Peptides against a protein of PDB entry 4LZF. Designs and how they scored, part 51

Target 1, 155 residues: chain A of PDB entry 4LZF
Amino acid sequence: GGRLVVFPNGTRKELSADGQTVKVMFFNGDVKHTMPDQRVIYYYAEAQTTHITYPDGMEVLQFPNNQTEKHFPDGRKEITFPDQTVKTLHPDGREESVLTDGTIIQLNPDGSKVIQFNTGQREIHTADFKRREYPDGTVKTVYSDGRQETQYPTG

## One batch from the design tools (peptide; aimed at target 1 Y42)

Design b2_p29_3_s4 (made by RFdiffusion4, then SolubleMPNN; from b2_p29_3, 11 letters changed)
Fold by OpenDDE base, seed 5:
Parts: C-alpha cells; structure tokens; sequence
Structure b2_p29_3_s4 (fold): chain B 155 residues (1-155), chain A 29 residues (1-29)
C-alpha cells in the first residue's frame, strides 16, 4: 500500500504504493504533487494558484480567476484570459492576441500593428500610414502626412 | 547546517520558505 509520513512541522508526505506519485501537503496548506511523468504540480493555498512544471522546462500557471499562462522553454508565453482571449508573447517582442470572435491583433517589434478582423477586413498600422484592406479588394491608405489613397480592385 | 540537513529542510518547506532557506545558506558560504 501507500505510505504516509507525518513530519514534526505538520507537513505530510504521501507515497503511492508504486512509489511513482508523491504528494506533499505542507503545513501552510500548499500541496506539491510529483507525478510519474516527472511533472510537478504545486498548489499555492493562499493564492489558490496552481503551478505545473514539466521536465522540458514548460510551465503552466492556473490562477483562481481562470486565467492560464503557459511559459515555453524558448521564452514564449501564452496567456489565456478569463474571457478566453489568447495572447502570445514571442521572445523577439512580437505579440499576438486572438479574440473569441476570431479577430487577430498582432503587435510587431518594429512598432507596427496588424488587425485581422473577423469580417475579413485587415488594418495595418505603421509609423508612416494606416491601411485598411477590404474583402472586395479595396485598399484605403492614410499616410502620416495626411495624404490619402484608395486602390480599387482590379477588374 | 550540513547540505544534507538543508536539503531535508527544503524538501519539507513550502516554496517561499524553501527559497529563503537556500538564500540564507548561500549567504553563509
């Protein structure tokens, strides 16, 4: 059977019968699970937050407000907000947000911004212009100097 | 405190306390 060890400080350690699962219940209410696949699940009792660490360096944080953060070994972060918006932060500084309606917002390291609307419209923001692309092929550009251009579909 | 004693104390401490134990040990080295 399993084994339970109770320490003088109040911490408890449970070992599965096969010895592959370890559960530590700390005196402060925190809980640490070491799983057979070597992932570690740490629960912070006061913060009600779960932190999972994987052998490959992947980390997952689960907050009480239903926000989830994934920290990838390459430095990328993926945040799922309570509203289910997913934001990806890339190591190069690029950020992408995917809204539940399918809209995608990209922030580039050079400061440019691209919005792909769920309607099929696309908007590009640069230091020099804002550009709106329409599903029919029309492109409207407003330049920083105030000049405006409209490119009509070919046909 | 020996390294073995420190390892045991860390294993029985919550994360924050374990981190503090490590910091204190390193500071004394």
Amino acid sequence: as target 1 above (155 residues)
Amino acid sequence: MSLEELELEISLAPYEEALELLKEYVKKM
Scores: peptide ipSAE 0.187, ipTM 0.752, DockQ to the pose 0.131
OpenDDE base, seeds 1, 2, 3, 4: peptide ipSAE 0.067, 0.027, 0.041, 0.011; ipTM 0.571, 0.583, 0.504, 0.286; seed 2 fails the geometry check

Design b2_p29_4 (made by RFdiffusion4)
Pose (drawn by RFdiffusion4):
Structure b2_p29_4 (pose): chain A 155 residues (1-155), chain P 29 residues (1-29)
Amino acid sequence: as target 1 above (155 residues)
Amino acid sequence: AEAAATAAEAAARARAEARIAAWQAAQAA
């Protein structure tokens, strides 16, 4: 029916009957679970933070302010902030934010960006211009040279 | 093999502690 082992330093280990699951309760209050599928779940008592390592290389952190960070094996990093905005950082430097109101912000490493407002408007920022596109088909552009352009709807 | 597993666990914890320290510093600002 399993075993409990208590070490002189105060660390406790609990093994399942099949030995597949191991729980370690460290003297400092940290808790580690090793699961049969080799997932490792580590709880940091003082920081109140959980770190989960998956066999496929994925790592997940849960912070006590309810922020979650996911690290994918390829280098992608996905942050869920407490407000539930999801921000994805790519290794090439692109950033994408999907806010809960529906706004999407795409940022390129060269500094260009595309903003998709929940209102249906779209903004594009490049080295040459800032552009706003409207649901009615109107396009407004401000160029680096200071000129402003309005493209009216066909209708 | 045991030594390698211990090293892998220590590397995972070091990464997690660095990230927690960076999160605490960001929350303190």

Design b2_p29_4_s1 (made by RFdiffusion4, then SolubleMPNN; from b2_p29_4, 21 letters changed)
Fold by OpenDDE base, seed 2:
Structure b2_p29_4_s1 (fold): chain B 155 residues (1-155), chain A 29 residues (1-29)
Amino acid sequence: as target 1 above (155 residues)
Amino acid sequence: MAAEEKEKEEERLKKAEEEIKKYQEEQAK
């Protein structure tokens, strides 16, 4: 059978019969599970937050507002917001947000922004212009000086 | 063991609280 160890501070440690699962219930209400796969699940009682750490260095945070953060071993972060928008932060400094409507917003390390709309339109924002690309091949550019250019698809 | 384990978890808690705070600050902008 499992073993229960009660510490003088009120912390309790439960060991599974196989010894592969350890549950520590801290005096503050926090709970730590060490699993057979060596993942550690920590529940912060005050913050109502779950933090999972994996042996490969992956971390998962689950917040009470339904936000989830995944920290990958390569330094990538994936944030699922309460609205189900998924934001990926890449190690190269690129950020990508996928909205629930399928719109993709990319922030590039050069400061440019690319929006891929669910309609198939694409908008590119730079310091010098905003460019809208249409599915028909039309491209409209609005420059920072107020000039506008339209490129029509070659028929 | 118990004290060292506690210190490590306090550090993890602090990190989690910082991430929550960061989210709240981003939503307030």
Scores: peptide ipSAE 0.098, ipTM 0.713, DockQ to the pose 0.475
OpenDDE base, seeds 1, 3, 4, 5: peptide ipSAE 0.075, 0.022, 0.026, 0.078; ipTM 0.666, 0.553, 0.564, 0.676; seeds 4, 5 fail the geometry check

Design b2_p29_4_s2 (made by RFdiffusion4, then SolubleMPNN; from b2_p29_4, 23 letters changed)
Fold by OpenDDE base, seed 1:
Structure b2_p29_4_s2 (fold): chain B 155 residues (1-155), chain A 29 residues (1-29)
Amino acid sequence: as target 1 above (155 residues)
Amino acid sequence: SAAEKEKKEKEREEKAKKEIEEYKKQQAE
């Protein structure tokens, strides 16, 4: 049979009959499950947040607002917001946000920003200019010095 | 601590949400 240990502080530890599953119910309402696959499921009662740690170093956070964060062993982070926007933070410092409308926002390590609109327009922000590229091949550039350039598609 | 990690992750979450929300406002305008 399983074992129950009750600590003086009110924390309870349940051991499965096989000893492969451990459930700790802390005095504050937090719950820790250690599973046979060595994943650890921690529930923070006050924050209503679930934190799963995998043996490979992957971590998954589930927030009460329906946000999910995945922390990959390579250092990549993927945040799924409640609105289903997905933000990826890459180890190189690049950030990418994919909106539900198909718009993609990229923040590059150099501080440049690229917006790929769902219309096929692209906007590029650098220290030196803002550039808008249109699906017809028109390119509008506004330079930091206030100069404006429009390149028309070669007919 | 685990609670301190959670706090830092929540702060990053709130920042990321704000950046996305500000962006969505700029696209709706």
Scores: peptide ipSAE 0.026, ipTM 0.568, DockQ to the pose 0.063
OpenDDE base, seeds 2, 3, 4, 5: peptide ipSAE 0.024, 0.031, 0.022, 0.024; ipTM 0.567, 0.596, 0.561, 0.565; seed 3 fails the geometry check

Design b2_p29_4_s3 (made by RFdiffusion4, then SolubleMPNN; from b2_p29_4, 20 letters changed)
Fold by OpenDDE base, seed 1:
Structure b2_p29_4_s3 (fold): chain B 155 residues (1-155), chain A 29 residues (1-29)
Amino acid sequence: as target 1 above (155 residues)
Amino acid sequence: SAAAAKKAEEERLKRAKEEIERYKKLLAE
């Protein structure tokens, strides 16, 4: 069977019979599970946060508000919000949010923003202009100097 | 502590969620 070790400080260590699963219950309420697949699940009792570390360097954070954050080995982060919106933070500084309605919001390192609407319309924001692209090929641009331009589809 | 750092990160992510909600509201107008 499994083993239980109780330390003088109140920390408890439970070992499976095969020794492949280890559960440490710290005196402060924190819990650490070491699993057969070598992932480590750490529960921070005060923060009510779960931190999973994988052998490949992947990390998963689960917060009490039901947000989940994945930290990829390449430095990319993926945040899933409670409403299932997904925000990706790229190492180059690019950010992408995918809304539940299919809208995609991209923030680029140069400060530009692109919104891909679920209707097929796209809006581009730069330092020089705001541009709206329509599915019919119409493009409306408002420049920073106040000039407006409409490009009609070539029929 | 590591626990305190995780709590601070949770608050950061909460603010990020609020920003996304502002975008959703703007797109619904």
Scores: peptide ipSAE 0.031, ipTM 0.585, DockQ to the pose 0.056
OpenDDE base, seeds 2, 3, 4, 5: peptide ipSAE 0.029, 0.026, 0.025, 0.028; ipTM 0.604, 0.593, 0.596, 0.573; seeds 3, 4 fail the geometry check

Design b2_p29_4_s4 (made by RFdiffusion4, then SolubleMPNN; from b2_p29_4, 10 letters changed)
Fold by OpenDDE base, seed 5:
Structure b2_p29_4_s4 (fold): chain B 155 residues (1-155), chain A 29 residues (1-29)
Amino acid sequence: as target 1 above (155 residues)
Amino acid sequence: SAAAAAAAEAARLAKAEAEIAAYKAQQAA
């Protein structure tokens, strides 16, 4: 049989008979499971959040609003928002959001932004201009000074 | 979201406090 240890503060520790599974029930309602695969599942009772840590350094957070966050060992983070938008934060500072309609928003480390619309149009935002590229090759630029320029495809 | 980030931070702090408290209780036992 397993073992039960009860601490003076009310925390309880349950060990499986094989010693491979450990369940700690903290006095504050938190629960910690250490699994045979060395995965640690921590439930924060007050926040109703689940935090899973893996031996390779991977971490997964599950929030009560259905947001999930994956923290990869290389420093990359992947956030799935409640609306199912997926945002990836790269170690180099680049951020990419994929919307449910297929639109991709890229934020670059220099502060520039690129939006790839599901229509095939692309919009580039810099400190100096916003530029819209159309599938036919037309390019419209609005500069920060209010000047507008349209470039037509070379036929 | 800011709320989720705050919840994550609060959770980390709560975990640390609970584990420290449990450890102290183990030492007293």
Scores: peptide ipSAE 0.034, ipTM 0.637, DockQ to the pose 0.039
OpenDDE base, seeds 1, 2, 3, 4: peptide ipSAE 0.033, 0.024, 0.034, 0.034; ipTM 0.619, 0.578, 0.615, 0.608

Design b2_p29_5 (made by RFdiffusion4)
Pose (drawn by RFdiffusion4):
Structure b2_p29_5 (pose): chain A 155 residues (1-155), chain P 29 residues (1-29)
Amino acid sequence: as target 1 above (155 residues)
Amino acid sequence: EWEEEMEARAEELQAEREAEEAEAEAEEE
């Protein structure tokens, strides 16, 4: 029916009957679970933070302010802030934010960006210009040289 | 739902590893 082992230093270990699951309660209040599928779940008592390592290379951190960070094996990093904005950082430097109101912000490493407003408007920022596209078909552009252009809808 | 998908993936990877180890042991025998 399993075992409990208490070490002189105060660390406790609990093994399941099949030995597949191991729980370690460290003297400092940290808790580690090793699961049969080799997931490792570590709880940091003082920092009140959970770190989960998956066998496929994925790591997940849960912070006490309810922020979650996911690290994918390829290097991608996905952050869920407490407000539930999801920000994705790619190793090439691209960043994408999907806010809860529906706004999407795409940032390129060269500094260019595309913003998709929940209102249906779309903004594009490049080295040459800033552009705004409207649902009615109107396009407004401000060029680096200071000129401004309005492209009116066909209708 | 996402946590369940990660658990199922981890179980599948562990089963594949155990099958590869059993095949290697049979070849050695």

Design b2_p29_5_s1 (made by RFdiffusion4, then SolubleMPNN; from b2_p29_5, 18 letters changed)
Fold by OpenDDE base, seed 1:
Structure b2_p29_5_s1 (fold): chain B 155 residues (1-155), chain A 29 residues (1-29)
Amino acid sequence: as target 1 above (155 residues)
Amino acid sequence: SEEEEEEERARRLAEEEEARRRALEELLR
């Protein structure tokens, strides 16, 4: 059978019969599960937040508002917001957001921004211009100096 | 003594809890 240890402060430690699963119930209501695969599931009772740590260094946070954050060992973060938008933060400073409508927003380390609309239109923002690309091949550019250029698809 | 060992284990668990709490606070900043 399992083993239960009750500490004077009210913390409880439960060991599985094989000793591979450990459950600690802290006096404050927090719960820690150590699993056979060495992942640790920590539940913060006050914050109602679940924090999973993996042996490879990955971490997963689950918040009570349904936000989920994945922290990858390479430094990448993936945030799923309550509205189901997924934002990826890359170690190089690039950020990508995928909206529920299929729109993709990319923020680049150079400060440029690319929006891939669900309509197939694409908008590129740089320090020098805003460019709109249309599915028909038309490209409209508005330069920072106010100049405008339209390129039409050549048949 | 067994009591001293239990008290030491309890202290280690409390320290782990505090460390986890601090880690969460850092992650939430």
Scores: peptide ipSAE 0.087, ipTM 0.684, DockQ to the pose 0.023
OpenDDE base, seeds 2, 3, 4, 5: peptide ipSAE 0.055, 0.081, 0.027, 0.062; ipTM 0.657, 0.694, 0.573, 0.677

Design b2_p29_5_s2 (made by RFdiffusion4, then SolubleMPNN; from b2_p29_5, 17 letters changed)
Fold by OpenDDE base, seed 3:
Structure b2_p29_5_s2 (fold): chain B 155 residues (1-155), chain A 29 residues (1-29)
Amino acid sequence: as target 1 above (155 residues)
Amino acid sequence: AEEEEELKRARELAEKKREEERRRREEEE
């Protein structure tokens, strides 16, 4: 059978009969689970936050506001905000946000920004210009010197 | 205790970043 150990400080440790699951209930209300798959689930009672560590080095943070963060072993981070926007931070410094409406915002390491709207419009921001591309093939460019150019679709 | 405070600070930072990103989007619309 399983084993329960009660410590003098009020901490409790439950071991499964197979010894593969360990649950520690700390005196402060924190809970630590060690699972058969070697993941460790720590619940911080004061912060109401769950921290999961995986044997491959992946980490998952779950906050009480429904934000979730995934920290991948390659250094990539994926943040799911409460509004279900997903932000990915890449090891190369690129950031990508996917909005619930399907809009994608990309920040590149060179400082350029690309917005892919759900309407099929695309906007490109560089040091030299802002360019808006329309689904009909129209392209509007505003250069940093204030010059404007419109290219009309060839149809 | 230190890990708990660190996770709390990470949450507060993430909430601030979300608010800033929302405000930036509202200024771009």
Scores: peptide ipSAE 0.030, ipTM 0.579, DockQ to the pose 0.019
OpenDDE base, seeds 1, 2, 4, 5: peptide ipSAE 0.026, 0.029, 0.029, 0.029; ipTM 0.605, 0.610, 0.637, 0.621

Design b2_p29_5_s3 (made by RFdiffusion4, then SolubleMPNN; from b2_p29_5, 17 letters changed)
Fold by OpenDDE base, seed 4:
Structure b2_p29_5_s3 (fold): chain B 155 residues (1-155), chain A 29 residues (1-29)
Amino acid sequence: as target 1 above (155 residues)
Amino acid sequence: SEEEEEERRARELAERREEERRRLEELLR
């Protein structure tokens, strides 16, 4: 059978019969599970937040507002917001947000921004211009100086 | 931003976890 250790401060430690699962219930209500797969699940009672750490260095945070964050071993972070928008923060500084409607917003390290709309339109923002690309091949550019240019599809 | 606030909270939680782990280790010693 499993073992239960009760500490004077009220912390409790439960060990499975095989010793592969350890559950620590802290006096403050926090709970730590060490699983057979060596993942550690930490529940913060006050914050109602779950923090999972994996042996490979992956971390997963689950917040009470339904936001989840994945911290990958390579330094990438993936944030799923309550509205189910997924934002990926890349180690190179690139950020990508995928909206629920399929729109993708990319922020590049150089400060440029690319929006891939679910309509197939694409908008590129740079220091020098905003450019809208249409599925028909039309491209409209508004330059920072106020100049506008329309490029029509050749066909 | 909301993201920055959550990241801050995540850091605070990570620090708290380390403190709690240390306390646990001391208790188990």
Scores: peptide ipSAE 0.033, ipTM 0.630, DockQ to the pose 0.034
OpenDDE base, seeds 1, 2, 3, 5: peptide ipSAE 0.027, 0.023, 0.025, 0.022; ipTM 0.617, 0.571, 0.579, 0.582; seed 1 fails the geometry check

Design b2_p29_5_s4 (made by RFdiffusion4, then SolubleMPNN; from b2_p29_5, 21 letters changed)
Fold by OpenDDE base, seed 5:
Structure b2_p29_5_s4 (fold): chain B 155 residues (1-155), chain A 29 residues (1-29)
Amino acid sequence: as target 1 above (155 residues)
Amino acid sequence: SEEQERLERARRIAAERAEAARRAAEAAA
């Protein structure tokens, strides 16, 4: 059968009969599961946070406020916020947030920002200007020097 | 957003504290 080891500090270690599953219940309330597939599931009792580590380098964090994070082996991170916004941080420095209404906010490594609104409008922020593109083809630009330009649709 | 930034900061602080607690607990096992 399995084994139970009780340490003097109150920590308990349970081993499955096959030795492939290990559960450690620490004296502080933390719990560590080592699974047959080599996943390590650690629960932080005080923080009420779950941290799953996979052998390929994938990590999953679950926070008590319902925020969840996936840390991919390639360096990409995907964060689901409590409001259900999903933010992706790419290894190249690009960040993308998808809001629940379908709006997409992109932060580019060059510092520019692009907002694709669910209405079909698009806003582009650069060091030199803010530009609003409308579905009808109208483009309004406000330059950093205060100059404004409107390009009207052709036709 | 500012809210997202606050959540990210809180997450980092919590994670650091949790990791420290983990190290202490594992050292005693």
Scores: peptide ipSAE 0.101, ipTM 0.713, DockQ to the pose 0.026
OpenDDE base, seeds 1, 2, 3, 4: peptide ipSAE 0.028, 0.029, 0.084, 0.073; ipTM 0.641, 0.645, 0.698, 0.695

Design b2_p29_6 (made by RFdiffusion4)
Pose (drawn by RFdiffusion4):
Structure b2_p29_6 (pose): chain A 155 residues (1-155), chain P 29 residues (1-29)
Amino acid sequence: as target 1 above (155 residues)
Amino acid sequence: MAAKQAEREATVAENEALRAEVEALLAES
C-alpha cells in the first residue's frame, strides 16, 4: 500500500503502491510530485509558485497573482495575465496580444504593427505610414512625409 | 478575430483546469 520515508534532514518522501507516483515534501515546505507519465510538478512554498515540466519539453509556471506562463518546446512563450490578456512572444521577436475585449495587437520585430480593434477598425503602422481602416470602407492614411489621405467608400 | 478569441478562452480554461489539478495534489500533502 505504498511507503513513507522520513530523512534525517526532515524531508519526507511518499511512494505509491505501484511506485509510479512519488511525492517529496522538502524540509523547507516545497512539494514535488513526479507522475507516472514523468510530468514533474514543483511547488515553491515561499514564492507560492508552481512549476510544471512536461515530458514533451513544455514548461508551465503559475504565479500567485494568478499569472500563468507557458513555454513551448520551440521557444514560444505564452503569458496569461491576471486580467486574462494573452500575450504570445515568438523567438523571432513577433508579439501578439489577444485582449479579452477582443482587441488584437500584432507587433513585428522591425517595429511594424497591426492593431485589430474590437470596434471593427484596423490600424497598420509601417516605416512609410500609419493607416486606419474603417468598417464603412473608409481608409485614412498619414504618410511619413506628413501628407494625409482619405480614401472614400465606393458607396 | 473570433477565432483568436476562442483560442484565448480555451487557454484560460486549460490554465484553470491545470491550477485545480495542482491544488488537489497540494491538498493531499

Design b2_p29_6_s1 (made by RFdiffusion4, then SolubleMPNN; from b2_p29_6, 18 letters changed)
Fold by OpenDDE base, seed 5:
Structure b2_p29_6_s1 (fold): chain B 155 residues (1-155), chain A 29 residues (1-29)
Amino acid sequence: as target 1 above (155 residues)
Amino acid sequence: MEEKLKKRQELIEEDERERKEVQELLAQT
């Protein structure tokens, strides 16, 4: 059958009969499960955080505030915040946040930011200006020097 | 084992920083 090993420091190791499942209960309250499918589930007791590692390199973090983070083998990260905003960090440095109202915030590697509002308006932030684009073609630009321009649709 | 635990802890701390940064960004919007 299964067996229990108790170490002098108080750590306990439980092994299944087939040895495919291992549960380590550390003296500090942390718990590590090694599963038959090679997943490793680590629970940090103090932080109340669960960290799951998969054999393909996928990692999942679950925080006590209901935030979940997925770290994909290709380097992409997907963070689901408690408010259900989803932020994706791409390997190329691009970051995208999708809000529950449909607003998309994009951070580009060059430091520029683009906000696509659910109204169809778009705001572009660069080092030189902030620009608001409206669905009707109107464009308002505020430059870093304080100059303002409004371009109206031609037609 | 302890080295792996250290790496995991660092990852958690990194995620905490990222969470804070995103929250700040959202507050600016």
Scores: peptide ipSAE 0.098, ipTM 0.725, DockQ to the pose 0.027
OpenDDE base, seeds 1, 2, 3, 4: peptide ipSAE 0.082, 0.060, 0.082, 0.053; ipTM 0.696, 0.682, 0.691, 0.661; seeds 1, 4 fail the geometry check

Design b2_p29_6_s2 (made by RFdiffusion4, then SolubleMPNN; from b2_p29_6, 19 letters changed)
Fold by OpenDDE base, seed 2:
Structure b2_p29_6_s2 (fold): chain B 155 residues (1-155), chain A 29 residues (1-29)
Amino acid sequence: as target 1 above (155 residues)
Amino acid sequence: MQEKLEERQKRIQEDKELQKEVQELLSQT
């Protein structure tokens, strides 16, 4: 059978009969499960948050508001917000947010921003200008000095 | 043995700001 160990501080440790599963119930209500596949499931009682760590380095955080964060071994982080927007933080510093309507917002390491609208329009923000590209080929640019330029498509 | 949770939900506010920006840009066309 399994084994129960009770520590002086109130922490309880349950061991499965085969020793492959370990459940630690901390005095503060936190719970830590070590699974046979080496996955560790940690529950933060106060925050009502679940943190899963995998042997390959993957980490998954599940928050009570339905936000989920995945930390990949390559350093990439993926955040699924409660509204189902997905934000990816890349190791190179690039951030990409995908909205539920299909709009993609890209923040580049140099501070520039690119917005790909679901309409096919594209917005580019740099230190020097804001540019709107339209599906028909029209491009409108507003420069930081106030100049405006429109490039028309070739018919 | 007990772990600490890093606060990460501050990112929600940032995301909302991005969504507002997108809507503003859409309205400008």
Scores: peptide ipSAE 0.136, ipTM 0.743, DockQ to the pose 0.022
OpenDDE base, seeds 1, 3, 4, 5: peptide ipSAE 0.102, 0.130, 0.127, 0.090; ipTM 0.716, 0.741, 0.741, 0.706; seed 3 fails the geometry check

Design b2_p29_6_s3 (made by RFdiffusion4, then SolubleMPNN; from b2_p29_6, 18 letters changed)
Fold by OpenDDE base, seed 3:
Structure b2_p29_6_s3 (fold): chain B 155 residues (1-155), chain A 29 residues (1-29)
Amino acid sequence: as target 1 above (155 residues)
Amino acid sequence: MEEKLKRRQELIKEDEEEKKEVDELLAET
């Protein structure tokens, strides 16, 4: 059968009969689960936060406000905010936010920004210009010097 | 354990600030 160990400080340790699952309930209310698949689940009682670590280096954080973070072994981070917006931070410095309405905002390492609207319009921001692309093929550019250019679709 | 807890609180604050910036950007467009 399983085993329960109670320590003098109030910490409790439960072992499954096969020894593959270990649950430690700390005196402060924190809980640590070691699972057969080698994932470790920390629950921080004061913060009401769950932290899962995987053998491959993957980490998952679950916050009480319904925010979730995934930290991938390659250095990428994915944040799901309470409103279900998803922000991805790439190791190369690129950031992408996907809104619930389908809008995508991309921040590039060079400082440029691209907004893909759910309407099919796209806006590109660089140091030299802002450019709006329309689904019909029309492109409007406003340059940093104030010059404006419109390119009309052909065909 | 206390250090880990502190780090979690910092992560929440950082993420909330980043979300605010995104919301402000959208309001301007």
Scores: peptide ipSAE 0.029, ipTM 0.626, DockQ to the pose 0.024
OpenDDE base, seeds 1, 2, 4, 5: peptide ipSAE 0.028, 0.024, 0.028, 0.070; ipTM 0.627, 0.551, 0.629, 0.689; seeds 2, 5 fail the geometry check

Design b2_p29_6_s4 (made by RFdiffusion4, then SolubleMPNN; from b2_p29_6, 18 letters changed)
Fold by OpenDDE base, seed 1:
Structure b2_p29_6_s4 (fold): chain B 155 residues (1-155), chain A 29 residues (1-29)
Amino acid sequence: as target 1 above (155 residues)
Amino acid sequence: MQKKLEERQERIREDQRLRQEVQELLSTT
């Protein structure tokens, strides 16, 4: 009960019988699906990339190397790398990366960087110093002038 | 009707860079 339209350039458009699903097969091999929920799934044949656009403005890109990018309506981007590292780019300029081993790397809008190691150690980079915090309470600081300090735990 | 793929910034190597950074920091402090 569906309908097929064939265009002179070879593009084909298939409509479901209920009209809720539309499939366009372009002459270059690209495929566009419009779904009943109004999401649009576009496949770029040459790039082997899938681009999903949602009615709320959400976009999802799936690359052939298994990288996935989510573009949120608020401007946030979430990148899942092939190794499953997840990097979030926030509209305010913050960047947060979560490694599969549990390490978290945060880049702040002020330029500071914080690394939370899976061991419980924490590294802080600012314009004034680099600091390593250890689980036992030891803190090592290297200041921008080259001075080094170590603070030992009291207990 | 046909869509164009937008160019994206190169981010594929970012995960490798991050792992290297973490390893370097663990080894130097």
Scores: peptide ipSAE 0.181, ipTM 0.767, DockQ to the pose 0.021
OpenDDE base, seeds 2, 3, 4, 5: peptide ipSAE 0.157, 0.164, 0.170, 0.175; ipTM 0.760, 0.765, 0.767, 0.766

Design b2_p29_7 (made by RFdiffusion4)
Pose (drawn by RFdiffusion4):
Structure b2_p29_7 (pose): chain A 155 residues (1-155), chain P 29 residues (1-29)
Amino acid sequence: as target 1 above (155 residues)
Amino acid sequence: SARDAEVAALKAQRAANEAALAAEEAALA
């Protein structure tokens, strides 16, 4: 029916009957679970943070302020902030934010961006211009040289 | 950044606990 081992330093280890699951309770209050599928779950007592390592290379961190950070094997990093905004950082430097109100912000490493407002408007920033596109078909653009342009709807 | 430093510190703590546990297991064996 499993075993409990207590070490001189105060660290405790609990093994399941099949030996597949191991739980380590460190003297400092940290807790580690090793699961049969080789997931490792580590709880940091003082920092109140959980770090989960998956066999496929994915790592997940849960911070006590309810912030979650996911690290994908390819280098992508996805952050869920407490407000539930989801921000994705790509290794090439692109950043994408999907806010709960529906706004999407896409930032390129060259500094250009596309903003999709929950109101249905779309804004594009490039080296040459800033542009706003409206649901009614109107397009408004401000160029680097200071000119401003309005493209009116066909209708 | 500050968060990166926090994560590095957590990983160092975890490595230290693992090393202490390996030493206790070797002594028990």

